# Peptides against a protein of PDB entry 6B4E, part 107

Target 1, 295 residues: chain A of PDB entry 6B4E
Amino acid sequence: TNFDKISKMFWHYKDKIAQIKQDIVLPIKKADVNVRNLLSRHKRKINPKFGQLTNSNQQLFKIQNELTQLINDTKGDSLAYHWILNFIAKAVVHQAETEVRVKPESALPLGKLTLYLLVQFPELQELFMARLVKKCPFVIGFTCEIDTEKGRQNMGWKRNNENKWEDNTSYDERMGGILSLFAIITRLQLPQEFITTTSHPFPIALSWHILARICNTPLNLITNTHFVILGSWWDAAAVQFLQAYGNQASKLLILIGEELTSRMAEKKYVGAARLRILLEAWQNNNMESFPEMSP

## One batch from the design tools (peptide; made by RFdiffusion4, then SolubleMPNN)

Design b2_p19_4_s2 (from b2_p19_4, 11 letters changed)
Fold by OpenDDE base, seed 4:
Structure b2_p19_4_s2 (fold): chain B 295 residues (1-295), chain A 19 residues (1-19)
Amino acid sequence: as target 1 above (295 residues)
Amino acid sequence: SSELEKLLKELEKELEKLE
């Protein structure tokens, strides 16, 4: 694991967020009133769509089509187009922070929708990844110290209106939700219409990187959150990960489930305990995945 | 930890072969 490379990647996306604000978000505020009104209307139509997802593929396809049309309506204006994609990126991540956080299996329909949009609108990919890394650096296996304000901010910690940091449980759950979504995306197959013409924008190899990079993270930087997000990843993608990489995947799962948890046993992390349970379930041939969506 | 790192490096190399 090249941590310098990971750090560069992290800061690349942090810079991208700043660039998005400067070049997309702020300019729209000064744009023509008609453009602003259009985007406002589209925002209002788009935002509820993510909450309308169910375990139904039929509903998914409906929403995909609706969103596609709404996004296409903005393509005539590059700034408007990028603005709406950035909005979608933010909305998807927000959905992960709220709904997936409490219902991890909801990551599946959300992930399918997101993957479709990422392929249909390639410009969404950088916007989405930047938002993911900002909110949950774990998606690229980045970890830094959190003993400083800047460190906590870099790791996606939030402060409330009273400038108080969110509690550990809230942070863990949010990170888990976001990571679940990303994990799902990495293990999903491309929609049939794209499989022969497009490469997967966030392939299963990115899951490998997450696990490997966490395993290589200095132990003094490993927290309960690391184990929480590993557990979230496990629920979301472990089965497919094993299918993809076979014996090598098994070795890595053992590393995170057995070796990493054992090394951190003195900390008695709740997340680590859960990961141990997941490992044991797998060892007993009882590895579970999210239920497939209905037609 | 050194052994773990070695193992991970090996796994990464193997992954590259699979890609």
Scores: peptide ipSAE 0.029, ipTM 0.702, DockQ to the pose 0.369
Fold by OpenDDE base, seed 2:
Structure b2_p19_4_s2 (fold): chain B 295 residues (1-295), chain A 19 residues (1-19)
Amino acid sequence: as target 1 above (295 residues)
Amino acid sequence: SSELEKLLKELEKELEKLE
């Protein structure tokens, strides 16, 4: 694992967030009233769509079509188009922080929707990844110390209005929700209409990088959160990961489930205990995946 | 550890062949 490369990636996306604010968000405030009104209306129409997702493919396709139309309506103005995509990127990540956090299996319909949009609107890819890395650096396997204010901020910790850090449980759950979404996206096949013409924007190899980079992280930087997000990843993608890489996947799963948890046993992390349970279930041929969506 | 890192590097090389 090249940690210098990972660090460069992390800061690239941090810079991208700043660029988005400067080049997309701020300029739109100076746009004519008609453009601002259009975007306000579209925002109000788009935002509820993510909460309308169910385990139904029919409902998914409906929402995909509706969002596609709404986004296409903005293509006449490049700034408006990028603004609406940035809004969508933020909304998707927010949905992961709230809904997927409490219902992990909801990552599947959300992931399918997101993957569709990422392929249909390629400009969304950079905006989405930047938002993911800002909120959950674990998606690229980045870890830093959290003993400082800046370190916590870099790792996506939030402070409330009283300048108090969020509690550990809240942070763990948010990170788990976001990571679940990303894991699902990496293991999904492209929609049939794109599978022969387009490359997957966030392929299963990115899941490999997450696991490998965490395994190579210095032990003094490993926290309960690392095990929580590994467990979230496991539920979301372990079955498909094994299908993709076979014996090599098995070796890596054993490394995170057995070796990494054993090395950190003295900490008695709850997340590590859960990961061991998942490993044992797999060893007993009881590995589970999220249920497939209905027609 | 050095052993774990070595194993992961080997796995990464194998992954590149699969892609």
Scores: peptide ipSAE 0.029, ipTM 0.702, DockQ to the pose 0.343
Fold by OpenDDE base, seed 1:
Structure b2_p19_4_s2 (fold): chain B 295 residues (1-295), chain A 19 residues (1-19)
Amino acid sequence: as target 1 above (295 residues)
Amino acid sequence: SSELEKLLKELEKELEKLE
């Protein structure tokens, strides 16, 4: 694992966030009143759509079409178009932090919707990844120390209005929710209409990178959160990961489930205990995945 | 695929490190 490369990637996306603020978010505040009104209306229509997702493919397709139309309405103005896409990127990640956090299986319809939008609107890809990395650096396997304020900030910790850090449980759950969404996206197949014309923007290989990079992370930087997000990933993508890479996938799952947990046994991390349970379930031929969506 | 081969080689190195 090349950690220098990972760090460069992390800071690339941090810079991208700053760029988005400067080039998209701030300029729109000074834009023509008609443009601002248009975007305000679209924002109000778009935001509820993510909460309207269910386990129904029919409902998914309906929402896909509605969002497609709303986004297309902004293409006449490049700034407006990018602003809407950035809004969607933020909204999707927010949905992962709130809904997927408490209901992990909701990552499946959200992931399908997100993947569709990422392919349909390629400009969304960089905006979405930047937001993901900012909120949950684990998606690219980045880890730094959290014994400093800057370190915690880099790892996506939030502070309240009183400048107090969020509690460990809240942080773990948020990271798990975001990682679940990303894991789902990496293991989903492209919609049928795109399979022959487009490459997957975030393929299953990115899941491999997450696991491998965490396995190679210095042990003094490994926390309970690492095991929590590995467990979230496992629930979201382990079955499909095994299908993709076969015996080699098995080896990597054993590495995270057995070897990594054993090395950190002295810490008695709750997340590690859960991951061991998942490993044992797999060894007993009881690996589970999220249920498929209904027609 | 060439990508898979690369990942497998990396996995082998990682396995050796953890052994």
Scores: peptide ipSAE 0.034, ipTM 0.720, DockQ to the pose 0.116
Fold by OpenDDE base, seed 3:
Structure b2_p19_4_s2 (fold): chain B 295 residues (1-295), chain A 19 residues (1-19)
Amino acid sequence: as target 1 above (295 residues)
Amino acid sequence: SSELEKLLKELEKELEKLE
């Protein structure tokens, strides 16, 4: 693991967030009133769509079509188009922080919708990844110290209006929700209409990078959150990960489930205990995956 | 541990062969 490369990647996306604000978000405030009105209407129509997802593929396809039409309506204006995609990127991550956090299996329909949009609108890919890295650096295996305010901010910690940091449980759950979504995306197959024409934008290899980079992280930087997000990843993608890499995947799962948890045993992390339970379930031939969606 | 690091390096090499 090249930590210098990971750090450069992290700061690349942090810079991208700043660039998005300067080149997309702020300029639209000075745009033509008709464009602003259009985007306001579209925002109001798009936002509730993510909450309308169910375990139904039929409902998923309906929402995909509706969003596609709404996004296509903005293509005539490049700034408007990029603004609406950035809004969608933010909305998807927000949905992961709120809904997936409390119902992890909801990551599947959300992930399918997101993957479809990422392929249908390639410009969404950079916007989405930048938002993911800002909110949850674990998606690229980045970790820094959280002993400073800047360190906590870099790792996606939030403060309330009273300038108080969120509690550990809230942070863990938010990170778990976001990582669940990303894990699902990496293990999903492309929709049939894209399989022969397009490469997967965030393939299963990115899951390998997450696990390997966490395993190589200095132990003094490993926290309960690392184990929580590994557990979230496990529920979301472990079955498909094993299918993709076979024996090599097994070795890596043993590394995170047995070796990493053992090395951190003195900390008595709740997340580590859960990960051990998941490992034991797998060893007993009882590895579970999210249920498939209905027609 | 040095053993874990060694194993991770080996796995990374194997992944590179698969890609």
Scores: peptide ipSAE 0.029, ipTM 0.697, DockQ to the pose 0.448; fails the geometry check

Design b2_p19_5_s1 (from b2_p19_5, 6 letters changed)
Fold by OpenDDE base, seed 5:
Structure b2_p19_5_s1 (fold): chain B 295 residues (1-295), chain A 19 residues (1-19)
Amino acid sequence: as target 1 above (295 residues)
Amino acid sequence: SELEEREKELEELEEKYSK
């Protein structure tokens, strides 16, 4: 694992966030009043749709169509188009931080919606990845020390208005929620209308990178959060991961589930204990996946 | 190939945890 390359990727997306603010978010404030009004109305219509997702494919397709129309309405103005996509990227990640963290299986419909939008609107891909990396660097396997304020900031820790860091449980749950969403996206098949015309924008190989990079991370940087997000990933994608890579997948799952947890046993991380349980379930031929969505 | 790349990564990890 080349961690220098990972760091460069991390900072690339940090720079992208700054660029988005400068070139998309701020300029729209000075845009034509009609454009601003359009975006305001669209924002209000788009925002609640992510919470309207259920385990129903029918509902999913309805929302896909509605969002497609709303986004297409902005294509006449490049700035407006990119602004609405950036808004969607932020909204999806926010949904992962709030809903998925408490109901992991909700990642499936959210992931399907997101994947559809990523393919339908390719410009969303960089905007979405930048937001993911900012909020949850684990999605690219980036880890740094959190003993400093800057380190915590880089790893996505939040401070409240009183400049107090969020508690460990809140951070772990947010990271788990975001990682669950990303894991789902990586293991989903493209919609049938796209499968022969385009490649998967965030394929299962990205899950491989997450696991391999975390497994190869210096042990002194490994925290409970690492095990929490690995557990979240496991619930979301382990079955499909094994299907994709076979024996290689098995080896990597054993490395994270057995070897990494063993090396960190003295820390008695709750997340590590859960990961051990997941490993044991797999070894007993009892690995579970999220249920498929209803028609 | 991608297969070979994953094999190399696994070898590296196996070496790490063999100690």
Scores: peptide ipSAE 0.757, ipTM 0.976, DockQ to the pose 0.827
Fold by OpenDDE base, seed 2:
Structure b2_p19_5_s1 (fold): chain B 295 residues (1-295), chain A 19 residues (1-19)
Amino acid sequence: as target 1 above (295 residues)
Amino acid sequence: SELEEREKELEELEEKYSK
């Protein structure tokens, strides 16, 4: 694992966030009043759509069509178009932080919707990835120390209005929610209409990178959060991961589930204990996946 | 190939945890 390259990737997306603010978010504030009004209306229509998802494919397709129409309405103005995509990127990640964290299986419909949008609107891909890395660096396997203010900020920790760090449970759950969404996206097949014309923007190989990079992370940097997000990933994608990579997948799952947890046993991390349970379930041929969506 | 790259990564990890 080349950690220098991972760090460069991390800072690339941090720079991208700054660039988005400079080139998209701030300029729109000086745009024509009609454009600002249009975007305000669209924002209000788009925002509730993510919460309207259910386990129904019919409902998913409805929302896909509605969002597609709303986004297409902005294409006449490039700045407006990129602004609305950036808004969507933020909204999707926010949904993962709030809903997926408490109901992990909701990642499936959200992931399907997101993947559709990423393919339909390619400009969303860089915006979405930048937001993911900012909020949850684990999506690219990045880890740094959290014993400094800057380190915690880099790893996506939040402070409240009193400048107090969020509690460990809140952070773990948020990271787990975001990682669940990303894991789902990586293991989903492209919609049928895109399979022959487009490559997958975030393929299952990105799940490999997450696991391998975490497994190779210096042990002194491994925290309970690492095990929590690995557990979240496991629930979301382990079955499909094994299908994709076979024996290589098996070896990597054993490395994270058995070897990494064993090396960190003295810490008695709750997340590690859960990962051990997931490993045992797999060894007993009881590995589970999220239920498929209904018609 | 991608297969070979994954194999190399696995070998590195196996070496790490063999100690």
Scores: peptide ipSAE 0.758, ipTM 0.976, DockQ to the pose 0.828
Fold by OpenDDE base, seed 1:
Structure b2_p19_5_s1 (fold): chain B 295 residues (1-295), chain A 19 residues (1-19)
Amino acid sequence: as target 1 above (295 residues)
Amino acid sequence: SELEEREKELEELEEKYSK
């Protein structure tokens, strides 16, 4: 594992966030009043759509079409177009932090919607990844120390209005929610209309990188959160991961489920205990996946 | 190949966790 490369990637996206603020968010405040009004209206229409998702493919397709129309309405102005995509990127991640956090299976419809939008609007890809990395560096397998304020900030920890860090449970759950969404995206097939003309923007190989990089992370940097997000990933993508990589997948799952957990046993991490339970379920041929969506 | 790269990565990890 080339950790220097991972670090460079992390900081690339951190810089991208700053660039987005400078080149997209701030300039729109000075844009024509008609453009600002348009975006305000679209924002209000777009935001509730993510919460309207259900386990229904029919509902998914409806929302896909509605969002497509709303986004297309902005294409006449490049700045407006990029602003609305950035808004969507933020909204999707926020949905993962709130809804997927408490209902992991909701990652499936959200992931399908997100993947559709990522393919339909390629400019969303960098905006979305930048937001993901900022909020949850685990999506690229990045880890740093959290003994410093800067370290905690880099790993996505939040402070409240009183400058107090969020509690461990809240952080773990948010990271798990975001990682669940990303894991789902990596294991989904492209929609039928795109499968022959477009490459998958975030393929299953990115799941491999997450697992392998975490597994190779210095043990002194491994926390309960690492095991929590691995468990979230497992629920979201383990079945499809095994289908994709076969014996190689099996070896890697054993490494994280058995070897990594064993090496960290003295810490008695709750997340690690859960991961071992998932491993054991797999070994007993009881691995489960999220149910498929209804027609 | 991607297959070979994953094999090398697995070998590295197996070595890390070897007892």
Scores: peptide ipSAE 0.759, ipTM 0.976, DockQ to the pose 0.777
Fold by OpenDDE base, seed 4:
Structure b2_p19_5_s1 (fold): chain B 295 residues (1-295), chain A 19 residues (1-19)
Amino acid sequence: as target 1 above (295 residues)
Amino acid sequence: SELEEREKELEELEEKYSK
């Protein structure tokens, strides 16, 4: 594992967030009133769409079409277009932090919608990844110490208005929600209309990187959160991961499920205990995936 | 190849967790 490369990638996206603020968010505040009004209306229409997702493909396709139209309405103004995409990136991640957090299986419809948008609007890819890395650096396998203020900030910890850090459970659950969404995206096939013309923007190989990089992380940096997000990933993508990589996948799952958990046993992490349960279920041929969506 | 790259990563990890 090239940790220098991972660090460079991490900081690239941190810089991208700053660039987005400077070049997209702030300039819109000074844009023509008609543009601002358009974006305000579109924002109000777009935001509820993510909460309207169900376990229905029919509903998914409806929302995809509605969002496509709303986004296309902004293409006449490059700044407005990028602003809407950035808004969508933020909204999707927020949905993962809230809804997927409490209902992991909701990652499937959200992931399908997101993947569609990422392919339909390629400019969303960099915006979305930047937001993901900012909120949950685990998506690229980045880890740093959290015994400093800056370290916690880098790892996506939030402070409230009183400058108090969020509790460990809240952080773990948010990270799990975001990682669930990303894991789903990596294991989904491209929509039929794109499969022959476009490469997958976030393929299953990125799941490999997450697992391998975490597994290779210095043990002194491993926390309960690492095991929580691995469990979230497992629920979201383990079945498809095994299908994709076969014996290599098996070896890596054993490394994280057995070897990594064993090395950290003295910590008695609840996330690690859950991961061992998932490993046992797999060993007993009882591995489960999220239920497929209805027509 | 991607296969070979994954194999190298697995070898590295197996070495890390070797007893």
Scores: peptide ipSAE 0.758, ipTM 0.976, DockQ to the pose 0.761

Design b2_p19_5_s4 (from b2_p19_5, 8 letters changed)
Fold by OpenDDE base, seed 4:
Structure b2_p19_5_s4 (fold): chain B 295 residues (1-295), chain A 19 residues (1-19)
Amino acid sequence: as target 1 above (295 residues)
Amino acid sequence: SMEKKREEELKELEKKYAE
């Protein structure tokens, strides 16, 4: 694991967020009134679509088509197009923070929709990744100290209007929700129409990176959150990860489930206890995956 | 074997991403 590379990647996306604000978000406020009105209408139509997802592929395809039309309607203006994609990136991550947080299996339809959009609209990829890294640096295996205000901010901690940090449970659940979504995306196959023409933008290798980088993280930086997001990842992608990498995957799962939890046993992290349970379930041939979507 | 194929793929990925 090259931590210098990871840090550079982290700060690259932090810079990207700043660039998005300067080059996309702020300029649109000064755009033609017709453009602003168009985007306002589209925003109102797009936003509820993510909440309309169910375990139905039919519903998924309907929403995919509707969003495709709405996004295509903005392509006549490059700034408007990028603005709507940035909005979608933010909305998807927000859905992960809220819905997936409380219902992890909802990551599957959301992930399928997101992957479709990422392939259909390649410009969404950088916008989405930047938002993910900002909100949940764990998606690239980045970890820093959280003993400082800046450290907590870098790791995606939020403060309320009274400048109070969110509670640990809230942070853990948000991170778990976002990581669940990302994990699902990495383990999904490309839609049939793209398999022969496009490479997967966020392939299963990125799940490998998450696990490996966490395993190589200095122990003094490991927190309960690390185990929570590993558990979220496990539920979302462990089965497919094993299918992809076989014995090598097994070794890595043992490293996080047994070795890392053992090394941190003195901390008695709740997340670690859950991960140990998941490991034991796997050892007893009871590893579960999210149910597949209906037609 | 399938296992060998996966191992080779992993090695390629590790090389690509410099993990």
Scores: peptide ipSAE 0.030, ipTM 0.667, DockQ to the pose 0.102
Fold by OpenDDE base, seed 5:
Structure b2_p19_5_s4 (fold): chain B 295 residues (1-295), chain A 19 residues (1-19)
Amino acid sequence: as target 1 above (295 residues)
Amino acid sequence: SMEKKREEELKELEKKYAE
């Protein structure tokens, strides 16, 4: 693992966030009143839709169609189009931080919706990845020390209005929620209408990179959060990961589930204990996946 | 075989991303 390259990627997306603010978010405030009104209305219509997802494919398709129409309404103005996509990127990640963190299986419908939008609107891909990396650097396997304020900020820690850091449990749960969503996206098949015309924008290979990079992370930088997000990933994608890579996947799962947990045993991380349980379940032929969605 | 293909893909990924 080349950590210099990972760092470059991390900072690339940090720069992208800054660029989005300067070139998309701020300029729209000075845009034509008709454009601003359009976007305001669309924002209000779009925002609730992510919370309307259920385990129903019928509901999913309904929301997909509604969002598609709303986004298409903005294509006449490039700035408006990019603004609405950026809003969607933020909203999706927010859903992961709030809903998926408490109900991991909700990542499946959210992931399907997101993947559809990523393919239907390719310009969403960079906007979405930038937001993911900002909020949860684990999605690209980036880790830095969190003993400094800057380090915590880089790793996505939040402060409240009183400048107090969020508690460890809140951070772990948010990271787990975001990672669950990303993991689901990487293991989903493209919708049938896109399989022959488009490559997967965030394929299962990105899950491989997450696991491999964490395995190669210096042990002194490994925290409970690493094990929490690995557990979240496991629930979301381990079955499909094994199907995709076979024996090579097995080796990597053993590395994170057995070797990494063993190396960190002295820390007695709760997340590590859970990951060990997941490994043992797999060894006993009891690996579970999220329930399939209903028609 | 499928396994050989996957191994090759992983090697290519390792080279590409310097894993």
Scores: peptide ipSAE 0.022, ipTM 0.658, DockQ to the pose 0.115
Fold by OpenDDE base, seed 1:
Structure b2_p19_5_s4 (fold): chain B 295 residues (1-295), chain A 19 residues (1-19)
Amino acid sequence: as target 1 above (295 residues)
Amino acid sequence: SMEKKREEELKELEKKYAE
């Protein structure tokens, strides 16, 4: 694991967030009133769509088509188009922070929708990844110390209006929700209509990177959150990960489930205990995945 | 230590991408 590369990636996306604000978000505030009105209407129509997802593929396809039309309506203005994609990127991550955190299996329909949009609108890819890394650096296997204010900010910790940090449980759940979504995206196959025309934008190899990078992280930087997000990843993608990489996947799962948890045993992390339970379930041939969606 | 080196590296990268 090259930690220099990971750090460069992290700060690249931090720069991208700043660039998005400067070049997309702020300019729209000064744009023509007709453009602003259009985007306001579209925002109101788009935002509820993510909450309308169910375990139904039919419902998914309906929402895909509706969003596609709404996004296409903005293509005549490049700035408007990029603004609406950035809005969608933010909305998807927000859905992970609110819905997926409490109902992890909801990551599947959300992930399918997101993957479709990422392929249909390639400009969404960098916008989405930047938002993911900003809010949950674990998606690229980045971690830093959280003993400082800046360290906490870099790792996606939030402060309330009273400048108080969010509690540990809230942070863990948010990170778990976001990571669940990303994990699902990495293990999904492309929709049938895209298989022969494009490559997967965030393939299963990115899950490999997450696990490997966390395994190689200095132990003094490992927290309960690391184990929580590994557990979230496990529920979301472990079965498909094993299918993709076979024996090599098994070795890595043992490293996170057995070796890493053992090294941190003295900390008695609740997340680590859960991860051990998942490992043991796998060893007893009881590894589970999210159920497939209905037609 | 390796930890201190990484911390320094992160600080340098932060400066590079700071607004």
Scores: peptide ipSAE 0.006, ipTM 0.469, DockQ to the pose 0.027
Fold by OpenDDE base, seed 3:
Structure b2_p19_5_s4 (fold): chain B 295 residues (1-295), chain A 19 residues (1-19)
Amino acid sequence: as target 1 above (295 residues)
Amino acid sequence: SMEKKREEELKELEKKYAE
């Protein structure tokens, strides 16, 4: 694990967020009134779509088509197009923070939708990744100290208007929700229409990076959140990860489930206990995955 | 040390599967 590289990647996306604000968000405020009206209408139509997802592939395809049409309507104006994609990136992550955190299996339809959009609209990829890294740097295996304000901010901790940090449970759940979504995306196959023409934008190798980088993280930086997001990842992608990498995957699962939890046993992290349960279930040939979606 | 060995192994594995 090259932590310098990870840090550079982290700050790259932090810079990207700043760039998005300067080059997309702020300029659109000065755009033609017709463009602003178009985007306002589209925003209102797009935003509820993510909450309309169910365990139905039929519903998924419907929403995919609707979003595709709405996004295509903006392609005549590059700024408008990028603005709507940035909005979608934010909306998807928000859905992970709110819905997936309480219903992890909802990551599957959301992930399928997101992957479709990422392939259909390649410009969404950097926008989405930037948002993910900002909100949940665990997606690239980045970790820093959280005993400073800047450290907490870098790790995606939120403050309210009174400058009070969110509680640990809220942070853990948000991170788990976001990581669940990302994990799902990494383990999904490309839609059939793209499988021969496009490479996977966020392949299963990125899940490998998450696990490996966390395993190589200095122990003094490991928190309960690390175990929470590993548990979330496990539920979302462990089965497919094993299918992809076989024995090598098994080694990593043992490292996080047994070795890492054992090393941190004195901390008595609740997330670590959960991860241990998942490990034990796997050892008993009872590893579970999210149910497949209905037709 | 054993810890160093483990760390190196993980680095090599990560490198192997990195895109």
Scores: peptide ipSAE 0.029, ipTM 0.662, DockQ to the pose 0.074

